# Designs tried in a protein design run: peptides against a protein of PDB entry 4Y8H. Part 3

Target 1, 222 residues: chain A of PDB entry 4Y8H
Amino acid sequence: TTIVGVKFNNGVVIAADTRSTQGPIVADKNCAKLHRISPKIWCAGAGTAADTEAVTQLIGSNIELHSLYTSREPRVVSALQMLKQHLFKYQGHIGAYLIVAGVDPTGSHLFSIHAHGSTDVGYYLSLGSGSLAAMAVLESHWKQDLTKEEAIKLASDAIQAGIWNDLGSGSNVDVCVMEIGKDAEYLRNYLTPNVREEKQKSYKFPRGTTAVLKESIVNICD

## One batch from the design tools (peptide; aimed at target 1 A49 T52)

Design b1_p8_6_s3 (made by RFdiffusion4, then SolubleMPNN; from b1_p8_6, 4 letters changed)
Fold by OpenDDE base, seed 4:
Structure b1_p8_6_s3 (fold): chain B 222 residues (1-222), chain A 8 residues (1-8)
Amino acid sequence: as target 1 above (222 residues)
Amino acid sequence: GPPPPVLV
C-alpha cells in the first residue's frame, strides 16, 4: 500500500493506491483504501484489509453517536483520539495504519496513526510499504501554501511513485479532497494509469482445439 | 499453514 495526505491552503487531500495482496498474490487490483469516518473526515488505510475497514467503521459509528450527543459536527481530533485509544488497547494486534484527515469547525487537519496507537501530525504524510517512494516525491515537491490542484497533483504523484516502485502498491489512484466550507469530494479511480491494452486476439477456442494424444486409466486402489 | 492475510 501507498497512502498519502497533503494539506493545502484551504483543506486537505488524501490519496491511495488500489492494490491488495495476499503474500505474493495480488488479491484485488482495484480495492478501496479510502474510508469515510464521517462526511468530512476520511482516512486512508494500510495494513490488514479487514482491520483497516472494521476499525474505521467502528470509530465512524461512534463519531456519529458522539456528534448527535454533543450537537456538534465531528472533529478530526475526536476521531484520532478514538482510533488511537482503540488501537492501543489491542497492542498492535489490530493491523491498521491510518492517515486520518478532514475538515471541521476548527479547520483542516492531517494526522497519522500506527497500529500500536502512536500518532503523528504534519503538512504531508505517507504510510504503507510504498511510503518511502511516496515520501521521496513529497519531500522533493512539497511547498507551503499549496493550492487544491497542486495538492491533488502532489498526492497523486506520490501515490504513483508507490505504484511504480513498491510491490505492495499498484493499479489506480484514489483521491479524497476535503476543503473547508465544501463537501468532501471522493474521486474513486482519479487516475487509472494501468489500463491493459486490448488483447491481440480472443483466446476462446472451439471445443476440441487441443487434441487428446493419449489416454490411460490407472487403478490406485491396489 | 493458514493463508497469509489480505494486506492493503
Scores: peptide ipSAE 0.584, ipTM 0.938, DockQ to the pose 0.864; fails the geometry check
OpenDDE base, seeds 1, 2, 3, 5: peptide ipSAE 0.581, 0.579, 0.581, 0.576; ipTM 0.936, 0.937, 0.937, 0.937; seeds 1, 2, 3, 5 fail the geometry check

Design b1_p8_6_s4 (made by RFdiffusion4, then SolubleMPNN; from b1_p8_6 with M7L N8A)
Fold by OpenDDE base, seed 4:
Structure b1_p8_6_s4 (fold): chain B 222 residues (1-222), chain A 8 residues (1-8)
Amino acid sequence: as target 1 above (222 residues)
Amino acid sequence: PPPPPILA
């Protein structure tokens, strides 16, 4: 997985690749790693796919209840704290590594969370097996006062670095843009750089195309 | 052994 977050002048963008793996197997070529905690708070997940989905759903549910109870829009720091405390309780056994981002009445926020419940803050972040490939791009091209468009480009370029250079990352770029005063913009498959070209030939052959040269029946019961 | 978990 490659996941990133980038702050810009009026909000935050998160992005992810779309490969899931099961050991050496590509389990899904187009999985969704961006999860909605609340309408304006999204996270990107790396680690155990089930844990990333389940923990974000659980905290999303509790954030909704908290929002209703307090009569307040959800805050990114509330989601961060709830995720942190939950993950810490399970001592890293919930294999969720999250970039949590959003906009709330206090502004735009970008955080990361590790499975043991540690948290970081930054203007740009990367996690997953592709995080170093992504971070190389981020460190090279990040600047203060990014526009929305510059931040989307930077995030997508960083995800592409993971797609090309990390075995755990691949296929497509998903993006979620959270701008102050706007709805979140979830851009599923924002980039699809790995569309296979049409095969030059049909590989459907008539039955019998491969001749049977020999057949034998073997008894394998003793 | 059980299959490895699906990683994202």
Scores: peptide ipSAE 0.479, ipTM 0.920, DockQ to the pose 0.850; fails the geometry check
OpenDDE base, seeds 1, 2, 3, 5: peptide ipSAE 0.470, 0.476, 0.468, 0.468; ipTM 0.917, 0.919, 0.918, 0.916; seeds 1, 2, 3, 5 fail the geometry check

Design b1_p8_7 (made by RFdiffusion4)
Pose (drawn by RFdiffusion4):
Structure b1_p8_7 (pose): chain A 222 residues (1-222), chain P 8 residues (1-8)
Amino acid sequence: as target 1 above (222 residues)
Amino acid sequence: SPPPPVMY
């Protein structure tokens, strides 16, 4: 996986590739690694796929209950605290590596969480197997005072470095923009640079090619 | 042995 987070003028953007791997095999060519913790706090995950989905949903659920109890919009530091304390309790056995970002009444925020529970703060971040390819781009092109469009380009360029140069990353680029005072815009498949070329031949078989021993109607009714 | 987990 390759995932990034980049801050800008009035908010924060996060991005991810869409490849899932099981060893050298591509298990999923288009999985979503961007997760909604709350409407304006989004998460990008890398590591063990089920861990990143499960830990994100659990904290997302508790954040919703906490938001209702307190009659307040959720804060990113709450998701950060809850996630880090949960991951620390599990001593690294829950393999979730997260870039947590969002906007709240306090402002815009960008964090990363490693599986053992440490957290980091930054204006640009990258995690996953493609993180070095993405960081090389971020360290080359990031500057203070990015516009929203510049931040989106920088984030997707960083993801693309992971897609092309990292065998653990591929397919598409997902993006989520969280800007202050506005709804978060989730851009699923923002870039699709790896469309399969047209196949040379159709492998549709003549009907009856497969030998059949028996048939029967299956009862799915009551 | 079981297969390894899917990784992001």

Design b1_p8_7_s1 (made by RFdiffusion4, then SolubleMPNN; from b1_p8_7, 3 letters changed; failed a check: a repeat of another design)
Amino acid sequence: PPPPPILY

Design b1_p8_7_s2 (made by RFdiffusion4, then SolubleMPNN; from b1_p8_7 with S1P M7L)
Fold by OpenDDE base, seed 4:
Structure b1_p8_7_s2 (fold): chain B 222 residues (1-222), chain A 8 residues (1-8)
Amino acid sequence: as target 1 above (222 residues)
Amino acid sequence: PPPPPVLY
């Protein structure tokens, strides 16, 4: 997996690749690694797929209840605190590594969380097996006061570095843009750089193409 | 052995 987050002048963008794996096997070529915690708070997940989905759904449900109880829009720091306390309780046995981002009444936010419950803050972040490939791009091209368009490009370039250089990353780029004063913009398959060419041959043959050479009936009952 | 987990 390669996941990234990038802050810009009026919000935050997160992005992810779309490969899932089972050891040496590609399990899914176009999975979704961007999860909605609330309408304006999204996360990107790396690690155990089931744990990342389950923990983000659990915290998303509790954030909705908290929002109703307090009569306030959800805050990114509330989601961060709930996620880290849950992960810490399970001592790293829940294999979720998350970039959490969003906009709320206090502004735009970008954080990361590790499976043991540690948290980081930054203007740009990467996680997953492709994180070093992504970070090489981020460290080379990040600047202060990015525009929305510059941040989307930087995030997508960083994900592509993971797609090309990390065995655990591949296929497509998904993006979610969270800008202050706007709805979240979820861009599923924003880039599709790995479309396979048309197959040169059809593998459908007429019935009877494989000749029957011999037939025998064997009784296997006692 | 059990199958490897699905990883993101």
Scores: peptide ipSAE 0.564, ipTM 0.934, DockQ to the pose 0.891; fails the geometry check
OpenDDE base, seeds 1, 2, 3, 5: peptide ipSAE 0.555, 0.557, 0.555, 0.552; ipTM 0.933, 0.934, 0.933, 0.933; seeds 1, 2, 3, 5 fail the geometry check

Design b1_p8_7_s3 (made by RFdiffusion4, then SolubleMPNN; from b1_p8_7 with S1A M7L)
Fold by OpenDDE base, seed 4:
Structure b1_p8_7_s3 (fold): chain B 222 residues (1-222), chain A 8 residues (1-8)
Amino acid sequence: as target 1 above (222 residues)
Amino acid sequence: APPPPVLY
């Protein structure tokens, strides 16, 4: 996995690749790693797919209840606190590594969370097996006062570095843009750089192409 | 051995 977050002038963008794996096997070529906690708070997940999905759904549910109870819009720091306390309680056994981002009445926010419950803050962040490939791009091209368009480009370029250089990352780029005063913009398959060309051959052969060399009937009942 | 989990 490669996941990134980038702050810009009026908000935050997160992005992810779309490969899931089971050991050496590509399980899904186009999975969704961006999860909605609330309408304006999204996260990107790395680690165990089931854990990342389940923990974000659980916290999303509790954030909705908290919002109703307090009569306030959800805050990113509330989601961060709930996630880290939950992950810490399970001592890293919930294999979720998250970039949490969003907009709320206090502004735009970008955080990361590790499976043991530690948290980081930054203007740009990367996680997953492709995080170093992504960070090389971020460190080379990040600047203060990014526009929305510059931040989307930087995030997508960083994800592509993971797609090309990390075995755990691949296929497409998903993006979510959270701008102050706007609805979240979820851009599923924002980039699709791995469309396979048409196969040069048909692999459908006539019946009988494989010759029967020998036949024997064996009784397998005792 | 159990199959490896799906990883992101």
Scores: peptide ipSAE 0.583, ipTM 0.936, DockQ to the pose 0.849; fails the geometry check
OpenDDE base, seeds 1, 2, 3, 5: peptide ipSAE 0.573, 0.573, 0.574, 0.569; ipTM 0.934, 0.935, 0.935, 0.934; seeds 1, 2, 3, 5 fail the geometry check

Design b1_p8_7_s4 (made by RFdiffusion4, then SolubleMPNN; from b1_p8_7, 3 letters changed)
Fold by OpenDDE base, seed 4:
Structure b1_p8_7_s4 (fold): chain B 222 residues (1-222), chain A 8 residues (1-8)
Amino acid sequence: as target 1 above (222 residues)
Amino acid sequence: PPPPPVLF
């Protein structure tokens, strides 16, 4: 997996690749690694697929209840706190590594969380097996005061570095843009750089193409 | 052995 987050002048963007693996097997070529915690708070997940989905759904449900109880829009720091306390309680046995981002009444936010419950903050972040490939791009091209368009490009270039150089990453780029004063923009398959060419041959043959050379009926019942 | 987990 390669996941990234990038802050820009009026919000935050997160992006992910779309490969899932099962040991040496590509399990899914076009999975979704961007999860909605609330309408304006999204996360990207790396690690155990089931744990990343389950923990983000659990915290998303509790954030909705908290929002209703407090009569307030959800805050990214509330989601961060709930996630880290849950992960810490399970001592790294819940294999979720998350980039959490969003906009709320206090502004735009970008954080990361590790499975043992540690958290980081930054203007740009990467996680997953492709994180070093992504970080090489981020460290080379990140600048202060990015525009929305520059941040989407930087995030997608960083994910592509994971797609090309990490065995655990592949296929497509998904993006989610969270801008202050707007709805979140979820861009599923924003880039599809791995479309396979048309197969040169059809492997459908007429019935009877394989000749029957011999037939025998063997009774195997007593 | 059990199958390896599905990873993101």
Scores: peptide ipSAE 0.535, ipTM 0.929, DockQ to the pose 0.904; fails the geometry check
OpenDDE base, seeds 1, 2, 3, 5: peptide ipSAE 0.529, 0.532, 0.529, 0.519; ipTM 0.928, 0.929, 0.929, 0.927; seeds 1, 2, 3, 5 fail the geometry check

Design b1_p8_8 (made by RFdiffusion4)
Pose (drawn by RFdiffusion4):
Structure b1_p8_8 (pose): chain A 222 residues (1-222), chain P 8 residues (1-8)
Amino acid sequence: as target 1 above (222 residues)
Amino acid sequence: PPPPPIMY
């Protein structure tokens, strides 16, 4: 996986590739690694796939209950605290590596969480196997005072460095923009630079090619 | 042995 987070003028953007691997095999060519913790707090996950989905949904559920209890919009630091304390309790056995970002009444925020529970703060961040390819781009092109469009280009360029140069990353680029005072815009498949070329031949078989021993109607009714 | 987990 390659995932990034980049801050800008009035908010924060996060992005991710869409490849899942099981060893050298591509298990999923188009999985979503961007997760909604709350409407304006989004998370990008790398590491063990089920861990990143499960830990994100659990905290997302508790944040919703907390938001209802307190009659307040959720803050990113709450998701950060809850996630880090949960991951620390599990001593690194829950393999979730997260970039957490969002907007709340306090402002816009960008964090990263490692599986053992440490957290980091920054204007640009990258995690996953493609993180070095992405960081090389971020360290080359990031500047203070990015516009929203510049931040989106820098984030997807960082993801693309992971797509092309990292075997653990591929397929598409997902993006989510969280801007202050506005709804978060989730851009699923924002870039699709790896469309399969047209196949040379159709492998549709003549009907009856497969030998059949028996048939029967299956009862799915009551 | 069980297969390895799917990784993001």

Design b1_p8_8_s1 (made by RFdiffusion4, then SolubleMPNN; from b1_p8_8 with P1G M7L)
Fold by OpenDDE base, seed 4:
Parts: sequence; C-alpha cells; structure tokens
Structure b1_p8_8_s1 (fold): chain B 222 residues (1-222), chain A 8 residues (1-8)
Amino acid sequence: as target 1 above (222 residues)
Amino acid sequence: GPPPPILY
C-alpha cells in the first residue's frame, strides 16, 4: 500500500493506490482504501484490510453519535483521539495504519496513526510499504502555500511513485479532497495508469486440443 | 496453514 496526505491553502487532500495482496497474490486490483469517517472527515488505510475497514466504521459510527449528542459538527481531533485510544487498547493487534484528514469548524487537519496508537502531525504524510517511494516525491516537490490543484498533483505523483516502485502497491490512484466551506470531493480512480492493452491472441482452444494419451478407470471405494 | 490475511 501507498497512502498520502497533503495540506493545501484551504483544505487537505488524501490519496491511495488500489492494490490489495494475499502474500504473493494480488487479491484485488481495484480496492478502495479511502474510508469516510464523517461527511468531511476521511481516512486512508494501510495494513490488514479487514482491521482498517472495521476500525474506521466503528469510529465513524461513534463520531456520528458524538455529533448528535453535542449538537456539533464532528472534529478531526475527536476521530484521532477515538482511533488512537482504540488501537492502543489492542496493543498493535489491530493492524491498522491510518492517515486521517478533514475539515471542521476549527479548520483543516492532517494526522497519521500507527497500530500501537501513536500519532503524528504534518503538512504532508505517507504510510504503507510504498511510503518511502511516496516520501521521496513529497520531500522533493512539497512547498508551503500549495493550491488545491498543486496538492492533488503532488499527492497523485507520490502515489504513482508507490505504484511503480513498491510491490505492495499498484493499479490506480484514488483521491479525496476536503476543502473548507465545501463538501468532500471523492475522486474514485482519479488516475488509471495501468489499463492493459488488448490481448494479441485468443487463448480459447477447440475441445480435444490436449490429446488423451492414456485412460484408466479406478475404483476408489473400499 | 491458514491463508494469509488480505493486506492493503
């Protein structure tokens, strides 16, 4: 996995690749690693797919209840606190590594969380097996006062570095843009750089192409 | 053994 977050002038963008794996096998070429915690708070997940999905759904549910109870829009720091306390409680056994981002009445926010419950803050972040490939791009091209368009480009370029250089990353780029005063913009398959060309031949052969060399009937009942 | 978990 390669996941990134980038702050810009009026908000935050997160992005992810779309490969999932089971050991050496590509399980899904186009999975969704961006999860909605609330309408304006999204996260990107790395690690165990089931854990990342389940923990974000659980916290999303509790954030909605908290919002109703307090009569306030959800805050990114509330989601961060709930996630880290939950992950810490399970001592790293919930294999979720998250970039959490969003906009709320206090502004735009970008955080990361590790499975043992530690948290980081930054203007740009990367996680997953492709994080170093992504960070090489981020460190080379990040600047203060990014526009929305510059931040989307930087995030997508960083994800592509993971797609091309990390075995655990692949296929497409998903993006979510959270701008102050606007609805979140979820851009599923924002880039699709791995469309396979048409196969050069058909692999459908006539019946009998493989010759029967020998036949025997074996009774397998005792 | 059990199949490996699906990873992101």
Scores: peptide ipSAE 0.564, ipTM 0.935, DockQ to the pose 0.848; fails the geometry check
OpenDDE base, seeds 1, 2, 3, 5: peptide ipSAE 0.556, 0.553, 0.552, 0.550; ipTM 0.933, 0.933, 0.933, 0.933; seeds 1, 2, 3, 5 fail the geometry check

Design b1_p8_8_s2 (made by RFdiffusion4, then SolubleMPNN; from b1_p8_8 with I6V M7L; failed a check: a repeat of another design)
Amino acid sequence: PPPPPVLY

Design b1_p8_8_s3 (made by RFdiffusion4, then SolubleMPNN; from b1_p8_8, 3 letters changed)
Fold by OpenDDE base, seed 4:
Structure b1_p8_8_s3 (fold): chain B 222 residues (1-222), chain A 8 residues (1-8)
Amino acid sequence: as target 1 above (222 residues)
Amino acid sequence: GPPPPVLY
């Protein structure tokens, strides 16, 4: 996985690749690693897929209840706190590594959470097996006062670095843009740089194309 | 052993 978050002048963008794996096997070429906690609070997940989805759904549910109870829009720091306390309680056994971002009445926020419940803050963040590839791009091209478009480009370039250089990352770039005063913009498959070209040949052959050289029937029932 | 978990 490669996941990133980038703050810009009026909001935050998160992005992710779309590969899931089971050891050496690509389980899904186009999975969704961006999860909605609330309408304006999204996270990108790395680690155990089931854990990332389940924990974000759980906290999303609790955030909705909290929002209703308090008559307030959800805050990113509330989601952060709920996530980290939950993850800490399970001592890293919930394999969720999250970039949590959003906009709320207090502004735009970008955080990361590790499975043991530690949290970080930054203007740009990366997690997952592709995080170093992504961070190389981020460190090279991040600047203060990014525009929305510059931040989307930077985030997508960072994800692409993971796609090209990390075995755990691949296929497509998903993006979610959370701008102050706007609805979240979820851009599923914002980039699809790995579309396979049409095969030059049909590989449907007539029956008998491969000759049967020998056959035998063996009874293996005792 | 059990199959490895699906990882993101």
Scores: peptide ipSAE 0.567, ipTM 0.936, DockQ to the pose 0.840; fails the geometry check
OpenDDE base, seeds 1, 2, 3, 5: peptide ipSAE 0.557, 0.559, 0.556, 0.554; ipTM 0.934, 0.934, 0.934, 0.934; seeds 1, 2, 3, 5 fail the geometry check

Design b1_p8_8_s4 (made by RFdiffusion4, then SolubleMPNN; from b1_p8_8, 3 letters changed)
Fold by OpenDDE base, seed 4:
Structure b1_p8_8_s4 (fold): chain B 222 residues (1-222), chain A 8 residues (1-8)
Amino acid sequence: as target 1 above (222 residues)
Amino acid sequence: APPPPVLY
């Protein structure tokens, strides 16, 4: 996995690749790693797919209840606190590594969370097996006062570095843009750089192409 | 051995 977050002038963008794996096997070529906690708070997940999905759904549910109870819009720091306390309680056994981002009445926010419950803050962040490939791009091209368009480009370029250089990352780029005063913009398959060309051959052969060399009937009942 | 989990 490669996941990134980038702050810009009026908000935050997160992005992810779309490969899931089971050991050496590509399980899904186009999975969704961006999860909605609330309408304006999204996260990107790395680690165990089931854990990342389940923990974000659980916290999303509790954030909705908290919002109703307090009569306030959800805050990113509330989601961060709930996630880290939950992950810490399970001592890293919930294999979720998250970039949490969003907009709320206090502004735009970008955080990361590790499976043991530690948290980081930054203007740009990367996680997953492709995080170093992504960070090389971020460190080379990040600047203060990014526009929305510059931040989307930087995030997508960083994800592509993971797609090309990390075995755990691949296929497409998903993006979510959270701008102050706007609805979240979820851009599923924002980039699709791995469309396979048409196969040069048909692999459908006539019946009988494989010759029967020998036949024997064996009784397998005792 | 159990199959490896799906990883992101």
Scores: peptide ipSAE 0.583, ipTM 0.936, DockQ to the pose 0.849; fails the geometry check
OpenDDE base, seeds 1, 2, 3, 5: peptide ipSAE 0.573, 0.573, 0.574, 0.569; ipTM 0.934, 0.935, 0.935, 0.934; seeds 1, 2, 3, 5 fail the geometry check

## One batch from the design tools (peptide; aimed at target 1 S20)

Design b1_p9_1 (made by RFdiffusion4)
Pose (drawn by RFdiffusion4):
Structure b1_p9_1 (pose): chain A 222 residues (1-222), chain P 9 residues (1-9)
Amino acid sequence: as target 1 above (222 residues)
Amino acid sequence: SSYVVDSSA
């Protein structure tokens, strides 16, 4: 996995590739690694796939209840605190490596969370097996005072460095933009640079090619 | 900041 987060003028953008691996095999060519914790707090996850999804939904659920109880829009630091304390309690056995970003009444925020529970603050971040390819791009091209468009280009360029140069990353680029005072825009498959070429031949078989021993109608009714 | 970690299904 390659995942990034980049701050800009009036908010924060996060991006991720879409490859899932089981050893050297590509298990999923197009999985979403960008998760909604709340409408304006999004999370990119790398590590154990089920852990990132489960820990993100659990905290997302508790944040919703907390938002209702307090009659307030949720803050990113709350998701950060809840996630880090949960992951620390599990001593690194829940393998979730997260970049948490969003906008709230306090402003725009960008954080990273490692599985043992430590958190970091930054204007640009990367995690996952492709993080070095992405960080090399971020360290080369990031500057203070990015516009929204520059931040999106920088984030997807960082993801692309992971797609092309890291065997743990591939397929597409997902992006989510959280800008202050506006709805968060989730850009699923923002870039699709790895479209499978047309196959040389159709392998549709002549009907009857497969030998059948029996048939029967299955009762799915009551 | 960055951290290298492998992802799995």

Design b1_p9_1_s1 (made by RFdiffusion4, then SolubleMPNN; from b1_p9_1, 5 letters changed)
Fold by OpenDDE base, seed 1:
Structure b1_p9_1_s1 (fold): chain B 222 residues (1-222), chain A 9 residues (1-9)
Amino acid sequence: as target 1 above (222 residues)
Amino acid sequence: MYTVVTSTA
């Protein structure tokens, strides 16, 4: 997995690859690793896919209830706190490594969470097996005061570094853009750099194309 | 071609 987050001048972008693996096997070529916690709070997950999905759904439900109870829009820091406390309680046994990002009434936010419940803050972050490949791109090209378009490009280039260089990453780039004062934009398959070419020939031959060299009928009933 | 999904409140 390669997941990234990048802050820009008016919001935050997260991106992910779309390969799911089971050891050396590609289980899914086009899975979704971007999860909605709330309308304007999204996360990217690395680690155990089931754990990332389950924990984000659980916290998403609790954030909705909290929002209703407080009569306030959900805050990224509330999601962060709920996630880290939950993960800490399970002492890293829930294999969720998350980049949590969003916009709320206090502004735009970008955080990371590790399975043991530690949290980090940054203007750009990467996690997963492809994180070093992604970070090489981020460290090379990140600058202060990125535009939306520059941030999307930087995030997508960082994911592509994972796609091309990390065995655990592959296929497509998904992007979610959370801009202040706008709805979140989820760009499913924003880039599809691994489309297989159409097969030039059909291997569907008429019945009887293969010659019968020998036939034998054996009675197996007494 | 990518799919755009707008998440509304």
Scores: peptide ipSAE 0.174, ipTM 0.825, DockQ to the pose 0.032
OpenDDE base, seeds 2, 3, 4, 5: peptide ipSAE 0.108, 0.173, 0.125, 0.098; ipTM 0.780, 0.824, 0.799, 0.789

Design b1_p9_1_s2 (made by RFdiffusion4, then SolubleMPNN; from b1_p9_1, 5 letters changed)
Fold by OpenDDE base, seed 3:
Structure b1_p9_1_s2 (fold): chain B 222 residues (1-222), chain A 9 residues (1-9)
Amino acid sequence: as target 1 above (222 residues)
Amino acid sequence: PYTVVTSTA
């Protein structure tokens, strides 16, 4: 997995690759690693896919209830706190490594969470097996005061570094853009750089291509 | 062509 987050002048972008693996096997070529916690708070997940999905759904449900109870829009720091307390309670046995980002009445936010419940803050972040490949791009090209378009490009270039250089990453780039004063935009398969061409040959031969040389009928009942 | 999903608050 390669997941990234990048802050820009008026919001935050998160992005992910779309490969799922089971050891050396590609289990899914186009899985979704971006999860909605609330309308304007999204999360990218690395680690155990089931745990990242389940924990983000659980916290998403509790954030909705909290928002209704308080009559306030949900805050990214509230989601962060709920996630980290839950993960810490399970002592790293919930294998969720998350980049949490969003916009709320206090502004735009970008955080990371590890499975044991530690949290980090940054203007750009990467997690997963492709995180070093992504970080090489981020460290080389990140600057202050990025535009939305520059941040989307930087995030997608960082994910592509994981796609091309990390065995655990591959296929497509998904992006979620959270801009202050706008709805969140989830760009599913924003880039699809690995479309397979049509196969030139088929292994489906006509019936009878392999001749039957002998047949025998045996009664197995006495 | 990618799919755009918008989420309203």
Scores: peptide ipSAE 0.271, ipTM 0.863, DockQ to the pose 0.031
OpenDDE base, seeds 1, 2, 4, 5: peptide ipSAE 0.271, 0.218, 0.224, 0.216; ipTM 0.860, 0.825, 0.837, 0.841

Design b1_p9_1_s3 (made by RFdiffusion4, then SolubleMPNN; from b1_p9_1, 5 letters changed)
Fold by OpenDDE base, seed 1:
Structure b1_p9_1_s3 (fold): chain B 222 residues (1-222), chain A 9 residues (1-9)
Amino acid sequence: as target 1 above (222 residues)
Amino acid sequence: PYSVVTSTA
């Protein structure tokens, strides 16, 4: 997995690759690693896919209840606190490594969370097996006061570095843009750089092309 | 072409 987050002048962008793996096996070529906690709070997940999905759904449900109870829009720091307390309680046994980002009435936010419940803050972050490949791009090209378009490009370039250089990452780039004063924009398969070329020929021959060398009918009933 | 989903508050 390669996941990234990048702050820009008026919001935050997160991005992810779309490969799911089971050891050396590609289980899914186009999975979704961006999860909605609330309408304007999204996260990207690395680690155990089931744990990242389940924990984000659980906290998403609790954030909705909290929002209703407080009569306030959900805050990224509330989601962060709920996630870290939950993960800490399970002492790293819930294998969720998250980049949590969003916009709320207090502004735009970008955080990371590790499975043991530690949290970090940054203007750009990467997690997953492709995180070093992504971070090489981020460290090289990140600057202050990024535009929305520059941040989307930087995030997508960082994910591509994971796609090309990390065995655990692959296929496509998904992006979610959370801009202050706007709805969140989820860009599913924003880039599809691994589309297979069309097969030049069909190996669909007419029935009977393969010669029958021998036939035998065996009764299987006693 | 990619898919765009807008999440409303």
Scores: peptide ipSAE 0.145, ipTM 0.817, DockQ to the pose 0.032
OpenDDE base, seeds 2, 3, 4, 5: peptide ipSAE 0.017, 0.025, 0.097, 0.026; ipTM 0.605, 0.701, 0.784, 0.609

